Peptides against a protein of PDB entry 4M9S. Designs and how they scored, part 68

Target 1, 135 residues: chain A of PDB entry 4M9S
Amino acid sequence: SRGLVGVECITPYSYKSLAMALQRCVEVLSDEDRSALAFAVVMPPGVDIPVKLWSCVIPVDICSNEEEQLDDEVADRLKRLSKRGALLSGKRMPVLTFKIDHIIHMFLKHVVDAQTIANGISILEQRLLEIGNNN

## One batch from the design tools (peptide; made by RFdiffusion4, then SolubleMPNN)

Design b1_p19_2_s1 (from b1_p19_2, 8 letters changed)
Fold by OpenDDE base, seed 1:
Structure b1_p19_2_s1 (fold): chain B 135 residues (1-135), chain A 19 residues (1-19)
Amino acid sequence: as target 1 above (135 residues)
Amino acid sequence: PVTVPKLQEAALKAAREML
């Protein structure tokens, strides 16, 4: 799985149980969806994030896709994640947004590779600066 | 939904917490 590490944690039972359940959920994802989930760790939890901003960090192979389809592809991945329990929560109106909850975010902080997190944050910062400069 | 500036601040905060 891209960006995920096998972690055996000594933690409170509630977290351990949650981690086990989430791990099973993650195992059935496609590689692409797991990668998308991993990069969700760079987003602030509990916040509705527009798809455009998700597209700043969710890896998509653009070589086969038109740039205009980037947001749609990202949205599709996030939609699939939202259908897998409480991994993400989607909202369609007034604007399509997704949010990661605090519990899932906490899980990801422990199982996503530190370098992946750092890279994701760096990429997000760079893309946000670019967006800000173009506005 | 979060604004770009708010997300920027959150990202910067997260980055700092990783140091």
Scores: peptide ipSAE 0.126, ipTM 0.747, DockQ to the pose 0.034
Fold by OpenDDE base, seed 5:
Structure b1_p19_2_s1 (fold): chain B 135 residues (1-135), chain A 19 residues (1-19)
Amino acid sequence: as target 1 above (135 residues)
Amino acid sequence: PVTVPKLQEAALKAAREML
């Protein structure tokens, strides 16, 4: 299976307008969508990233081990996040990709636990090596 | 869209900056 379990995006910010607005947006998300958003921190900002690569770190709980189902579920979560203002931006053609903006990424770097970020990066690196070896 | 090697480089860079 791919992904991680049990992470929520919680912000300590209470005085900056942008942080407060983002916090409110995060608070109304489902637990699953908040978790997906938290793990978006491991991706480089400003880059269109294919769903397959997102699926390396976005936590998904499915009954099947089929990669297609994993990618579809991840895509659905990222699509929901892209509908929440500036959280993510999606592009459907030529390949379905999602991008995190620098300002959102900066926010996540401060509100997601440092160990969670480190673990997510390590998992991403490992998954990317595996993908590279299977080419 | 980003390639696997480019994302690997970005991940390594991010790891170095945050650890």
Scores: peptide ipSAE 0.129, ipTM 0.756, DockQ to the pose 0.033
Fold by OpenDDE base, seed 4:
Parts: sequence; structure tokens; C-alpha cells
Structure b1_p19_2_s1 (fold): chain B 135 residues (1-135), chain A 19 residues (1-19)
Amino acid sequence: as target 1 above (135 residues)
Amino acid sequence: PVTVPKLQEAALKAAREML
């Protein structure tokens, strides 16, 4: 039985309506959570990404130098975002991961500042290299 | 053998190149 991959044809109207709804959700976020959401645009959509990798791009203003505490703070932010509708999808098992959906990613790609995207990509690349070299 | 971290890095790098 080939599962009917329901081609969700998103009409332009559906997109506009969704964009409006998403904008409202974004407006009620804290500055920190909005920032976290903005940097989620640098992640590949539809992929379950471990918190450790999210921590490479999610900005944390006040944190301990301990990696564990950084991951916990990032996880808390991502959890809050996941509770604010369909912004992120969290999965606790087998490993705590978060995923950004394609629609949300597409929204962010259009509303997040280009310089922010570029900076986020650069930061991610740098930190991934550091992680890769330390292992 | 490619480690999981290296694979993840490569995948993310490839994804960024598509943005």
C-alpha cells in the first residue's frame, strides 16, 4: 500500500493566510524567542536536528560557559517555540530534537533579514567545523 | 568510516548551500 503522499497544494491564498497567522504568533514572542526563531531559518527544513546543533546558531545572551547549560537554555527556547503553534516540532525520543517545517522555513526565509541569514550560516559553518575538528 | 558527526556536518553544509 503506497501511502498517498497527500500533495498539500498550498495555494497563494493559504500562504497569505498562514503568513498572517504566523506574523501574529511572532509578534507575541519575547525578543529572545523571536531571535531564536529567526536563526532557525539556517537549519534545513524537515530534518530532526539535535539540540547540540541548534545551539550552534541560537543566540544566548546570558549563559554559563558550560555546554550543558547552553544546551538546556537552547532547548527551553525551542520548547517554547514548539508550543507557539507549528513553529517547531519537538521530539524527545530517542534524542531530543527539533524540526522546522518547510512552510515555516519558507516564511522565515522571506521575513528574516538577509544579513541575519548570512551571519547565521557563517556561525553555523564555523561551529560545525569546530565540533568536527574536536572529535 | 564516516562518523555520525561528520555526516551531520556534511548534510548541514549541503543544506546551507541550497539557501
Scores: peptide ipSAE 0.062, ipTM 0.679, DockQ to the pose 0.032
Fold by OpenDDE base, seed 2:
Structure b1_p19_2_s1 (fold): chain B 135 residues (1-135), chain A 19 residues (1-19)
Amino acid sequence: as target 1 above (135 residues)
Amino acid sequence: PVTVPKLQEAALKAAREML
């Protein structure tokens, strides 16, 4: 993976201090929300991504048999993440979307397991192709 | 507003760039 080594994030906080703060935020997450956050790394930063696309990579338990229920569960997880500082930012209009910031994305890229990232990318590609072929 | 297909394409492109 050719790292986004070149993104200078201008933050009033030192990267180390920010990383420590983010790590603490991650530690207090539920296992489900932490898993959702981990897979957020496969999304392009700075883009408002609709929940439907998030549902392509956010792992959910089989308890939601309907696609609509899946999206709702994913949305709830992403909403919880958005309430914890700068992890995600949500927009309700015109469609419910969530965005990962470049700084958070850079953090996740370094702390999320490489195999998890690779798997998430593979899953995203597969599911996006399936969605594209069905449209 | 960015359409779903455009976002899908962007996400797919970004994913490929991360490989």
Scores: peptide ipSAE 0.147, ipTM 0.768, DockQ to the pose 0.036

Design b1_p19_2_s2 (from b1_p19_2, 8 letters changed)
Fold by OpenDDE base, seed 2:
Parts: sequence; C-alpha cells; structure tokens
Structure b1_p19_2_s2 (fold): chain B 135 residues (1-135), chain A 19 residues (1-19)
Amino acid sequence: as target 1 above (135 residues)
Amino acid sequence: PVVIPSLQKAALEAAQKML
C-alpha cells in the first residue's frame, strides 16, 4: 500500500494565518537569528542538514578562524530558531542536524529579499565546491 | 528568485556524505 502522501492542502486562510504567525515570530528574533533564518531558504526543505553545512551559508563573525567555533556559533543560532515553533527542527543524533520544513521554506521564498537569496546561493555554491575539491 | 534545484541537490548529497 503506497502511503498516500497526503497533500496537506493549505487553504489560503491557513496560509494567511500561518504567514501572520510566522511574521510575528520573525519580528521578535534578534538580527543575527533573523539573518540565519533568511539564509535557510537556500537549503533543501525537508532534509536533515548537518551544522557544518549550515555554517557554509549562515554569516558569522567570529574572532577565531577555528571551524569548530564557527559550527558552535551556528548551532546556537539554529537551536534558538528551533525553539521558535516550526521554524526549524533539530536532531541531536547521530549528528546534530537541522531541517527546514516545506511550509516554512515556502514562506521564506516569498518574504526573503532576492539579493539575500542570491548571495546565499552564491556562497553555498562556492563552499560546496571547496568541500568537494578537498575530498 | 528561484532556488537552483541543482544546488539543493548538491547540498543534499553533501549532507548525505556527512551523516
């Protein structure tokens, strides 16, 4: 029996209500957390993404160039976002990962600035190439 | 702006290698 992936038909009303709730949630975020959330739009929705990969696109100014410190700071931001309802879902095992839901991703695609999206795409592309070449 | 499917695929593949 192929499980009918129930197309959750988000009614326009549900979308409007969700959008309003999400907008309010976004407004109370810090600038840093809001920025991190914006760049989440470049990630594939519904996929558990390791923190290291998130660190490729989330802008962080750290005093040290240590990759571990970058990952820790990124993880902290993502953890805060995961505590804000449906923004992100975190998993601790086997590796710390975060996932953006399809609905949230759809929301972000409509509200995140085009330049931010373009920048995130460019950065992610560059970092993925670097990771791929180092392997 | 359209998120490039190829880039998302690359991210997915990278994620899979890290898990």
Scores: peptide ipSAE 0.472, ipTM 0.874, DockQ to the pose 0.045
Fold by OpenDDE base, seed 1:
Structure b1_p19_2_s2 (fold): chain B 135 residues (1-135), chain A 19 residues (1-19)
Amino acid sequence: as target 1 above (135 residues)
Amino acid sequence: PVVIPSLQKAALEAAQKML
């Protein structure tokens, strides 16, 4: 899959221009998809992350507590984000995964509010510990 | 706050185990 990591800056203002373009993309998202994107900031960039791990940090308010339904809802959100071009890249095989690009991740680090980042980190930490203990 | 690299590493390792 292609990422924006290798995109060379054409001008000294390329980052600012890219940020503006990304901001426009973010503004047209639904609230739930924008929230999902915000929490993507806690994931390691450039890594294919299974939906199971994404579901650890992406909040789902509407679905039942059935794990499969939660994962499906998360997957749907991530899929929509992947359709917005460079926001995420998805792979269906062998395991459904999504990856955040370094450039997008860098953008998110600057625009996502500090409390959201802190919460996402805390949640991911807890869930990773739980996953580790349950194995 | 900055994303903790160690936590990202843990996420990476967890991801690798799931693939």
Scores: peptide ipSAE 0.461, ipTM 0.874, DockQ to the pose 0.043
Fold by OpenDDE base, seed 3:
Structure b1_p19_2_s2 (fold): chain B 135 residues (1-135), chain A 19 residues (1-19)
Amino acid sequence: as target 1 above (135 residues)
Amino acid sequence: PVVIPSLQKAALEAAQKML
């Protein structure tokens, strides 16, 4: 028996209604959580990303010298976003990861300002180089 | 911008090493 090939049917109507719903979800977020969501646009969609990589691009107002506290603060923000249903999907085991789906990512590409995207790209590039040099 | 796909690929590779 050949497995059912699922055909995804995307209609313009579905996109418009989904965008309106997502806009409402973004409007009720705190400034900090909305900022974290904005920077999610630089991550690859549909991939489980460890919190360590999220911490490279998510801005934190209160910095401690301890790396563990930074990761914990980032994780808390991402956890709140995951509780909003479609915004992020969290996985605790075996490693704490968060994933942005393709639909949410597409939405963010249209609504996040160009300067925020540019800043996120620059920061991610720098941090990835540092990770590569330490390995 | 065209830069996003390239960096996203690098991020994917980094993530795979951490999982």
Scores: peptide ipSAE 0.476, ipTM 0.872, DockQ to the pose 0.044
Fold by OpenDDE base, seed 4:
Structure b1_p19_2_s2 (fold): chain B 135 residues (1-135), chain A 19 residues (1-19)
Amino acid sequence: as target 1 above (135 residues)
Amino acid sequence: PVVIPSLQKAALEAAQKML
């Protein structure tokens, strides 16, 4: 299902400058954008990932079941995250992609809820199998 | 919480096919 419950990120590293800065960035996000960021933890860091693959794991609660519209909604969320600077890097040419940096990925591994990570992994695994089988 | 390296590799490969 696409209607996954969003998770608030909590860090035990409140006194580390990098973690503090990232935590503040996370705190000002909407619930939807924060959830999208959380699920970025399952993606390989440092890789330009097409929106189609992001849409495999990013939860979408209030969008139509049309694949194109789902991708558009995901793209909008990721675009907002990319405008936050270091959270994601977007690239439009030749294909719309988003990349999570290693530092942000490492941060997320420590602050994202374990069940959220597990769910994201499971979903990504299933979707990748489907893509592999269906071209 | 552990991200499976093999899964990330598969995601990378899928991404490469789409680019």
Scores: peptide ipSAE 0.469, ipTM 0.875, DockQ to the pose 0.039

Design b1_p19_2_s3 (from b1_p19_2, 9 letters changed)
Fold by OpenDDE base, seed 2:
Structure b1_p19_2_s3 (fold): chain B 135 residues (1-135), chain A 19 residues (1-19)
Amino acid sequence: as target 1 above (135 residues)
Amino acid sequence: PVVVPKLQEAARKAAAAML
């Protein structure tokens, strides 16, 4: 299993319309989906990211080490997030991808816990190196 | 920015390779 502590996004922008809307969206998420959203902060904004790369950073507890099961669970979380307005944008073809909007990414940079960001960066860096070395 | 530009570029490249 791969797991990190999920973190809530708490906005300091209580009276900004966008931040208020985002806060409301975040509050209704499950702990797992909210954690997945928090880790979206480490992805480059405006880029269609394949589920395989999302699975590098999104914490999931699974009984199997099968990558397909990890990808499926991650995809389910991202799919739910993509149905929450501006949080993520999903594309099904040719490859299932999810994209974080620049505005949402900027929001997350300000509201996601610094340790979560640091952990996500470290994990992504390590995983990208591993992927690069295996090619 | 909180995210290192070099890491973002690496992620972009990895994403492109998988598409």
Scores: peptide ipSAE 0.545, ipTM 0.906, DockQ to the pose 0.038
Fold by OpenDDE base, seed 1:
Structure b1_p19_2_s3 (fold): chain B 135 residues (1-135), chain A 19 residues (1-19)
Amino acid sequence: as target 1 above (135 residues)
Amino acid sequence: PVVVPKLQEAARKAAAAML
């Protein structure tokens, strides 16, 4: 399997309407989509991120190690997230990308487990080094 | 929890290179 082990995001309720709305959105996600959302916290907010880069941190449990299948599965998860209250913003052209909004990112920073964030950061760092060395 | 700014910049750069 490539990526991180799926982690559940535990979201506390906030007195702010936005936090409550986001909590509801998170609660109705599948475990896989919720895990994907949790790891979105490691991405820079407000930046259109290609699916290939998302695949570095989104945990996927696929039977095949084929990169194409990984990207497709990741894309599907991100698409589902983008349909739920604009948790992500997708662009199809010129390259399929997804962006996490600053507000959503700020929310995730407060509700995603600190160890999960740390692990995601470490993995992203490693993957970026690998990408940088291969370009 | 804080995301490392340098990592964020590296991710931005990597993303830009892929676009």
Scores: peptide ipSAE 0.546, ipTM 0.905, DockQ to the pose 0.039
Fold by OpenDDE base, seed 5:
Structure b1_p19_2_s3 (fold): chain B 135 residues (1-135), chain A 19 residues (1-19)
Amino acid sequence: as target 1 above (135 residues)
Amino acid sequence: PVVVPKLQEAARKAAAAML
């Protein structure tokens, strides 16, 4: 298991009111939820992404290797994020999806660690290739 | 920049296929 390096959301305190507000929201998150939010940076903004695809990049430390349990844990994290301000937008029907807004995505691009971004991209790329090969 | 257009497009397509 390549250890997901802890997301240091170092927001420069100096940016505009929105960035400060978002920073405050991020600072009060649990480590798990903050990590999940960080990896949201690799998802296309403005797109409803199924939990199954989120589970490809969101790290889950404690859950069993059962895919369903991983999806449930990821869904719980994303649900919590969706309840905290405008970090994510959840949709329950017809498929449980979560969407990152362009503004939040832009914020994350500036505050998420470069290594975390690189790792997330690599993981997502690999998982997408695997999904594509299984079809 | 975090933007990898090819990857993002692949993610969109994958998402669309799951919906």
Scores: peptide ipSAE 0.546, ipTM 0.905, DockQ to the pose 0.039
Fold by OpenDDE base, seed 4:
Structure b1_p19_2_s3 (fold): chain B 135 residues (1-135), chain A 19 residues (1-19)
Amino acid sequence: as target 1 above (135 residues)
Amino acid sequence: PVVVPKLQEAARKAAAAML
């Protein structure tokens, strides 16, 4: 298990129009999509990130150990987030990627709880080391 | 907890290698 079960976004922003709009967008997300968005905070903003790399940090409960199913489930969540405009930007070619914008990333840094961020960092670090060792 | 620049760079490199 990735130890990412039960992650929630806490939104303390109350006064800035953009923050309020983003908060409202986050509040209407499903728990799963909100969790996925929370862990997007550990990704470098402005970078097209392949789904495979997203799948390293997005918490997904899958019934199968198949990597393909993990990637597909992660992709579905990220696609839903991308349909909400500014939350993520998706590209289908040449590789399916998603990018978090700097503004959204800054927002997440303020509204995602410290433990979630710490967990996401730890997981990403571990997975990057594993990827690096396999290459 | 702060997102460490080193991690961000590592993620960027990994992403670039996968594209």
Scores: peptide ipSAE 0.545, ipTM 0.904, DockQ to the pose 0.039

Design b1_p19_2_s4 (from b1_p19_2, 7 letters changed)
Fold by OpenDDE base, seed 1:
Formats: structure tokens, sequence, C-alpha cells
Structure b1_p19_2_s4 (fold): chain B 135 residues (1-135), chain A 19 residues (1-19)
């Protein structure tokens, strides 16, 4: 499956302890949460992003076509990630948002599969066009 | 692996509309 390159990776990070901690956090994630984290690399770092936008790129395996269920599932995944070594930062008010920090984003750029990144970019571009046309 | 700057800009704009 596409996503993170592997359990063992050498990063150019200056902070070895941080890289090791992040790697450990990634290793213990479920496949679904790890996939969600991988696709977080396509989001701009340091910005509070609403769940609706996250739902454009986060892969979900939901039997229901209900949009509300999609957002809830995505939110749950992002919440779990936010509780794992501050992979994401969540805010509840005024709107539920999640933010990826620059440090985490830089880490992901090195450990996420290049094809996954490319796919995520394409998906986000397409979804943004759709949102823009529907607003 | 590089995130296209134009995409980041578009994402930022979309985020601003949704916030």
Amino acid sequence: as target 1 above (135 residues)
Amino acid sequence: PVVVPSLQKAALEAAEKLL
C-alpha cells in the first residue's frame, strides 16, 4: 500500500531525537491513521485547516455516501493524530480545525512516498476546483 | 518531493473561505 516509505528511514533532520520520536509515533498508528497522516503533507503547514478541507484528501472507507459521516470519520482520524505526539494541533472553536506544524510537515516530505504526495496533490487540486465551482 | 506553491495558495484561500 502507498503511504509512508517504511518503518526505517534516515532523515536529514538536525534533531535526531525528534525524528526518532516521530518515527515511533508513525509506527504505532493504524493503517488508516497512517494514511491520513501521509496525506497531511499536501496541506500548507502552520495553517488552521477546517475539517471540510481535510476531507477532500483524507482517504476514507465508508459504506455510506452521507457527507456528514465523512466529515465525522475524518475528524476522528485527525483527533487521533492530534493526540499522538502533537502530529496535528486541533482547535474546536470557532470552527473545528487541524494544523500541521512546519517541523512535522518537513518530516513528512521526506518519509511519505512520492507517488502518494503526487496523488494527494492531484486530488486536492480537483476537489478545490469543485468547491470553488459550487460556491 | 515538493508541494506545489500554487496548490498551497489555493488551499489557503479555500481555508479562509471555510473559516
Scores: peptide ipSAE 0.347, ipTM 0.862, DockQ to the pose 0.040
Fold by OpenDDE base, seed 5:
Structure b1_p19_2_s4 (fold): chain B 135 residues (1-135), chain A 19 residues (1-19)
Amino acid sequence: as target 1 above (135 residues)
Amino acid sequence: PVVVPSLQKAALEAAEKLL
């Protein structure tokens, strides 16, 4: 397993055990939800991120081009992830946010393919620039 | 880290504006 041996973990589980458990959780996800989870690797861990920012990187191919519908679809995916184990933590009020924990982020860093990570970073950078220029 | 510091900073700043 890439990088699993010797990695310290602050959980009651060994990193290897945690990774195995998380891998099982990932394997039972739909392709859609698994893709969303993969792109969570580009978000800063331990931070409550508004859905609007998640929508910058989570791929949605079934929605209209309306931002509201995009955000809703992304939110639904993230909600499902938050209900499945400890993959994400969601907050509804006052603003709908989701957080990727450091431990989960570390897991994703090892299992998400390099091209997906690179693409996600590039997309997020571009979208953040666009958002910044429009404010 | 997977995300470069500059991107993390930008994401955090954007997040703060949207909260």
Scores: peptide ipSAE 0.446, ipTM 0.876, DockQ to the pose 0.040
Fold by OpenDDE base, seed 2:
Structure b1_p19_2_s4 (fold): chain B 135 residues (1-135), chain A 19 residues (1-19)
Amino acid sequence: as target 1 above (135 residues)
Amino acid sequence: PVVVPSLQKAALEAAEKLL
């Protein structure tokens, strides 16, 4: 079993500076990448999450319903996010995964729209049930 | 927390199966 470790900024100044930097990063994202980042809030922080699971919640408007193509599109978005500061951390081996840091996750919890969070949670729950039932 | 523990657990379990 894995537990979550809480992370806090050491000073209010550090948090403010980080928040400002993150806000700047978010503002320059495309709409698609910004949306993907928003839904990252529903993932457990500090965990390497396979692209397959990210694809459960990352919205894709125009794409084939083929699972592989969906994963590729999601992966591309997450890759772009991983290149923007500390938004995400990607690992290529053994499986392509992305991780949201605790600090970033905390930031998102406070800035992402509540309805977006609720929707993401609902969608992820449904998709996880579907995946679980197919095993 | 915004994300309920049950969902986090489910996500972790699913992740472990896919890794």
Scores: peptide ipSAE 0.451, ipTM 0.879, DockQ to the pose 0.044
Fold by OpenDDE base, seed 4:
Structure b1_p19_2_s4 (fold): chain B 135 residues (1-135), chain A 19 residues (1-19)
Amino acid sequence: as target 1 above (135 residues)
Amino acid sequence: PVVVPSLQKAALEAAEKLL
């Protein structure tokens, strides 16, 4: 397993139509997919992000530390998210990427637990440094 | 906690290198 276990999104009820719709989408997610969505808040919105970078912060529970398997598991989660309320937009060509929209990102900033955000930032920062050092 | 712009910039740069 990798990342944070038991991460949850806060889904406060909102009378705003967009927030309400997004809340409903979040509520029907599995715990794993909801956790993946939560950590999407640390990514720059409107940018096609390769799965490798998503894998830096998305928590997964796998029995292997193989990078390929980690990426595959993350990709599966992100793919499911991309099929729900346009939470993410995926591109397969030329490189598998996922993008979080500005609107969704703003929503997440309001509903994701503050500690989760802080942890995600810390993790991403660390992983980016590692990637940079490894070229 | 707020998403730090500098970190997002770093993520963007990393993404560009991987694309």
Scores: peptide ipSAE 0.455, ipTM 0.877, DockQ to the pose 0.039

Design b1_p19_4_s2 (from b1_p19_4, 7 letters changed)
Fold by OpenDDE base, seed 2:
Structure b1_p19_4_s2 (fold): chain B 135 residues (1-135), chain A 19 residues (1-19)
Amino acid sequence: as target 1 above (135 residues)
Amino acid sequence: SLAEEVARRLRENLAKLRA
């Protein structure tokens, strides 16, 4: 019914120069985009992932957004992330996909709240099971 | 399908994240 509440990422500056640069990018994001970025940590790095599968973990308030618009809303957020410090890499062909690079993923793994990661894992697993059962 | 393959990779990644 509703996506998880977004979480702002706070870096401990584990990777000083990189973390500083990334932190600036994170700080200027909207709450929704920061939430999307946080949950990107549960995705495997270096893999082009279709928007449909991103929608399994990217929090979207269905009370405010129609179910049929879920993919479009997710895509918009991911597109914004791809434009902000290349936090994600988008590809339009053959299908619209986004991937998180290893460096960004490693950063997120250290700065995203453990509970957020755990929740994201649980949600993704559940959604994948649902997809598997429906297909 | 592509979705199925990616889903497999996602599940594998989940296992890694839980370790």
Scores: peptide ipSAE 0.273, ipTM 0.834, DockQ to the pose 0.033
Fold by OpenDDE base, seed 4:
Formats: sequence, C-alpha cells, structure tokens
Structure b1_p19_4_s2 (fold): chain B 135 residues (1-135), chain A 19 residues (1-19)
Amino acid sequence: as target 1 above (135 residues)
Amino acid sequence: SLAEEVARRLRENLAKLRA
C-alpha cells in the first residue's frame, strides 16, 4: 500500500449554499475517493500538478512495487473527482495533471480534520524528500 | 523538469501550511 489507509474526511461545513453543494458532492463519493479528496488539501491550489506528485499523498491500497499501477489508480480517482462538480480540474496536455481551485481548497481546509491534514503534510514531505534524493 | 519545479512549489507550500 501507499499513503495513508483508513483516513476519512469529515464534512460538517454547511453554512452557505456553496458549502452545502460541495458537501453533497462529497457525500456521494466512495470512501476511497473521499479520502483522496481529503488529502488534496495539502496541495497548493491553482497549480497543475502531475499525477506522479499526486500519488505521493493519495492513499492507495495496492502494492507499491508497481509504479504504473499506482499512478493509474491515482489518476482514476482524480478523474472521478473531476467529474463531481468543481472538485478538481484535469488537463491532458502536455502531461496529465490535476488542479484544485482555491474555493475547493478553502472548503477542504474547513472540513478535513486537523490530524488528517497533519498526516498528509508529513507524508507528502517525506515522499518529496525521497524523490529529491533519488534524482 | 516540470515535476521538479512543481515539487519545489509543494515543499514551499508545506512550509507555509506548517507555519
């Protein structure tokens, strides 16, 4: 497995119409996709991020020895999220990237629990260090 | 590379999130 397993996103924020709409979008997600969305909070908003870097923090329950499978699974999750309202936006050219907008990111900062955010930050930092050291 | 540049931005963002 790669990333955190069994971490769930809590979405109690529903004071505004936009927040309620976003919460409804989150509620219809699978547990795995909701978890992926939760960890998107550690990404900088408004930046087109390659799938490889998303895979550093998106939790996946498959074997880490198959990098292609990991990236494919992450890409599938992000693609599903991009089909749910404005949660994510995907770009295929020149490389496959996904971006979280500022509004969604702000929403996530309010609804994702602090421990999940802290864990996501730690995991991403560790993975980025590994990438930096190995390249 | 693109990935390296984005990685740099991610590290900077992480520092900001922890502050």
Scores: peptide ipSAE 0.279, ipTM 0.837, DockQ to the pose 0.033
Fold by OpenDDE base, seed 5:
Structure b1_p19_4_s2 (fold): chain B 135 residues (1-135), chain A 19 residues (1-19)
Amino acid sequence: as target 1 above (135 residues)
Amino acid sequence: SLAEEVARRLRENLAKLRA
């Protein structure tokens, strides 16, 4: 398994319509999808990011150690998120990528626990280093 | 490559998040 499991997003802005709407979307997600969304906060908004790089922070609990299978699972989660409240935007061509918009990212920065963000940063940093070393 | 460029941006974003 990878990443932090069981992250939930709760907005402190109960009276802000946008936050409320997004919170409703988050609440209906599965635990795994919600966790994936939470870790999306470590990604730069407005950037089309390949699934491989998403997999650096998206927690996956599968038996297989094959990177391809991990990426497939991550892709599935991101796809589900893209179909729910436009939480992400996906592109299949020319390369499968997903993007978090600025509004969603801003929301996540306020509702995702600071420690979770810190953990995500640490994980991403480590994985990027590994990727860099392995090319 | 695209991945390399994005990785660079990710590292830059990490710095921003830590600031």
Scores: peptide ipSAE 0.263, ipTM 0.830, DockQ to the pose 0.034
Fold by OpenDDE base, seed 3:
Structure b1_p19_4_s2 (fold): chain B 135 residues (1-135), chain A 19 residues (1-19)
Amino acid sequence: as target 1 above (135 residues)
Amino acid sequence: SLAEEVARRLRENLAKLRA
């Protein structure tokens, strides 16, 4: 996955300053956090999504196969993103969820690599099917 | 429920991304 594209693109924003501000926020992220943000493009905007579902698309390299460890690592990345302005919004109670805003989502649709989007869709569909079969 | 709404929105978003 190539993640976010570092090339100029046409955006639906009327003001270039907003896109530039968002791009600056993305550039100061770590590689891991930037990758997590890129895969947020496959999530529906404006919806509070449980960490379990985020873990279906956020790439994490862990030594243990324990689900709790995976969810904790994903949650930590999403928490860091939520502290960087309007990138994500977290909610702790009753269940830990994260939401991507419509404006941020539109931005990501234009700057995230097409292959990354395709991979995210494929992975999410596969893992949702697996979860559905287990429940 | 929240789970049902999320699932619905996910399906809609996936269809939108493929269009």
Scores: peptide ipSAE 0.275, ipTM 0.838, DockQ to the pose 0.033

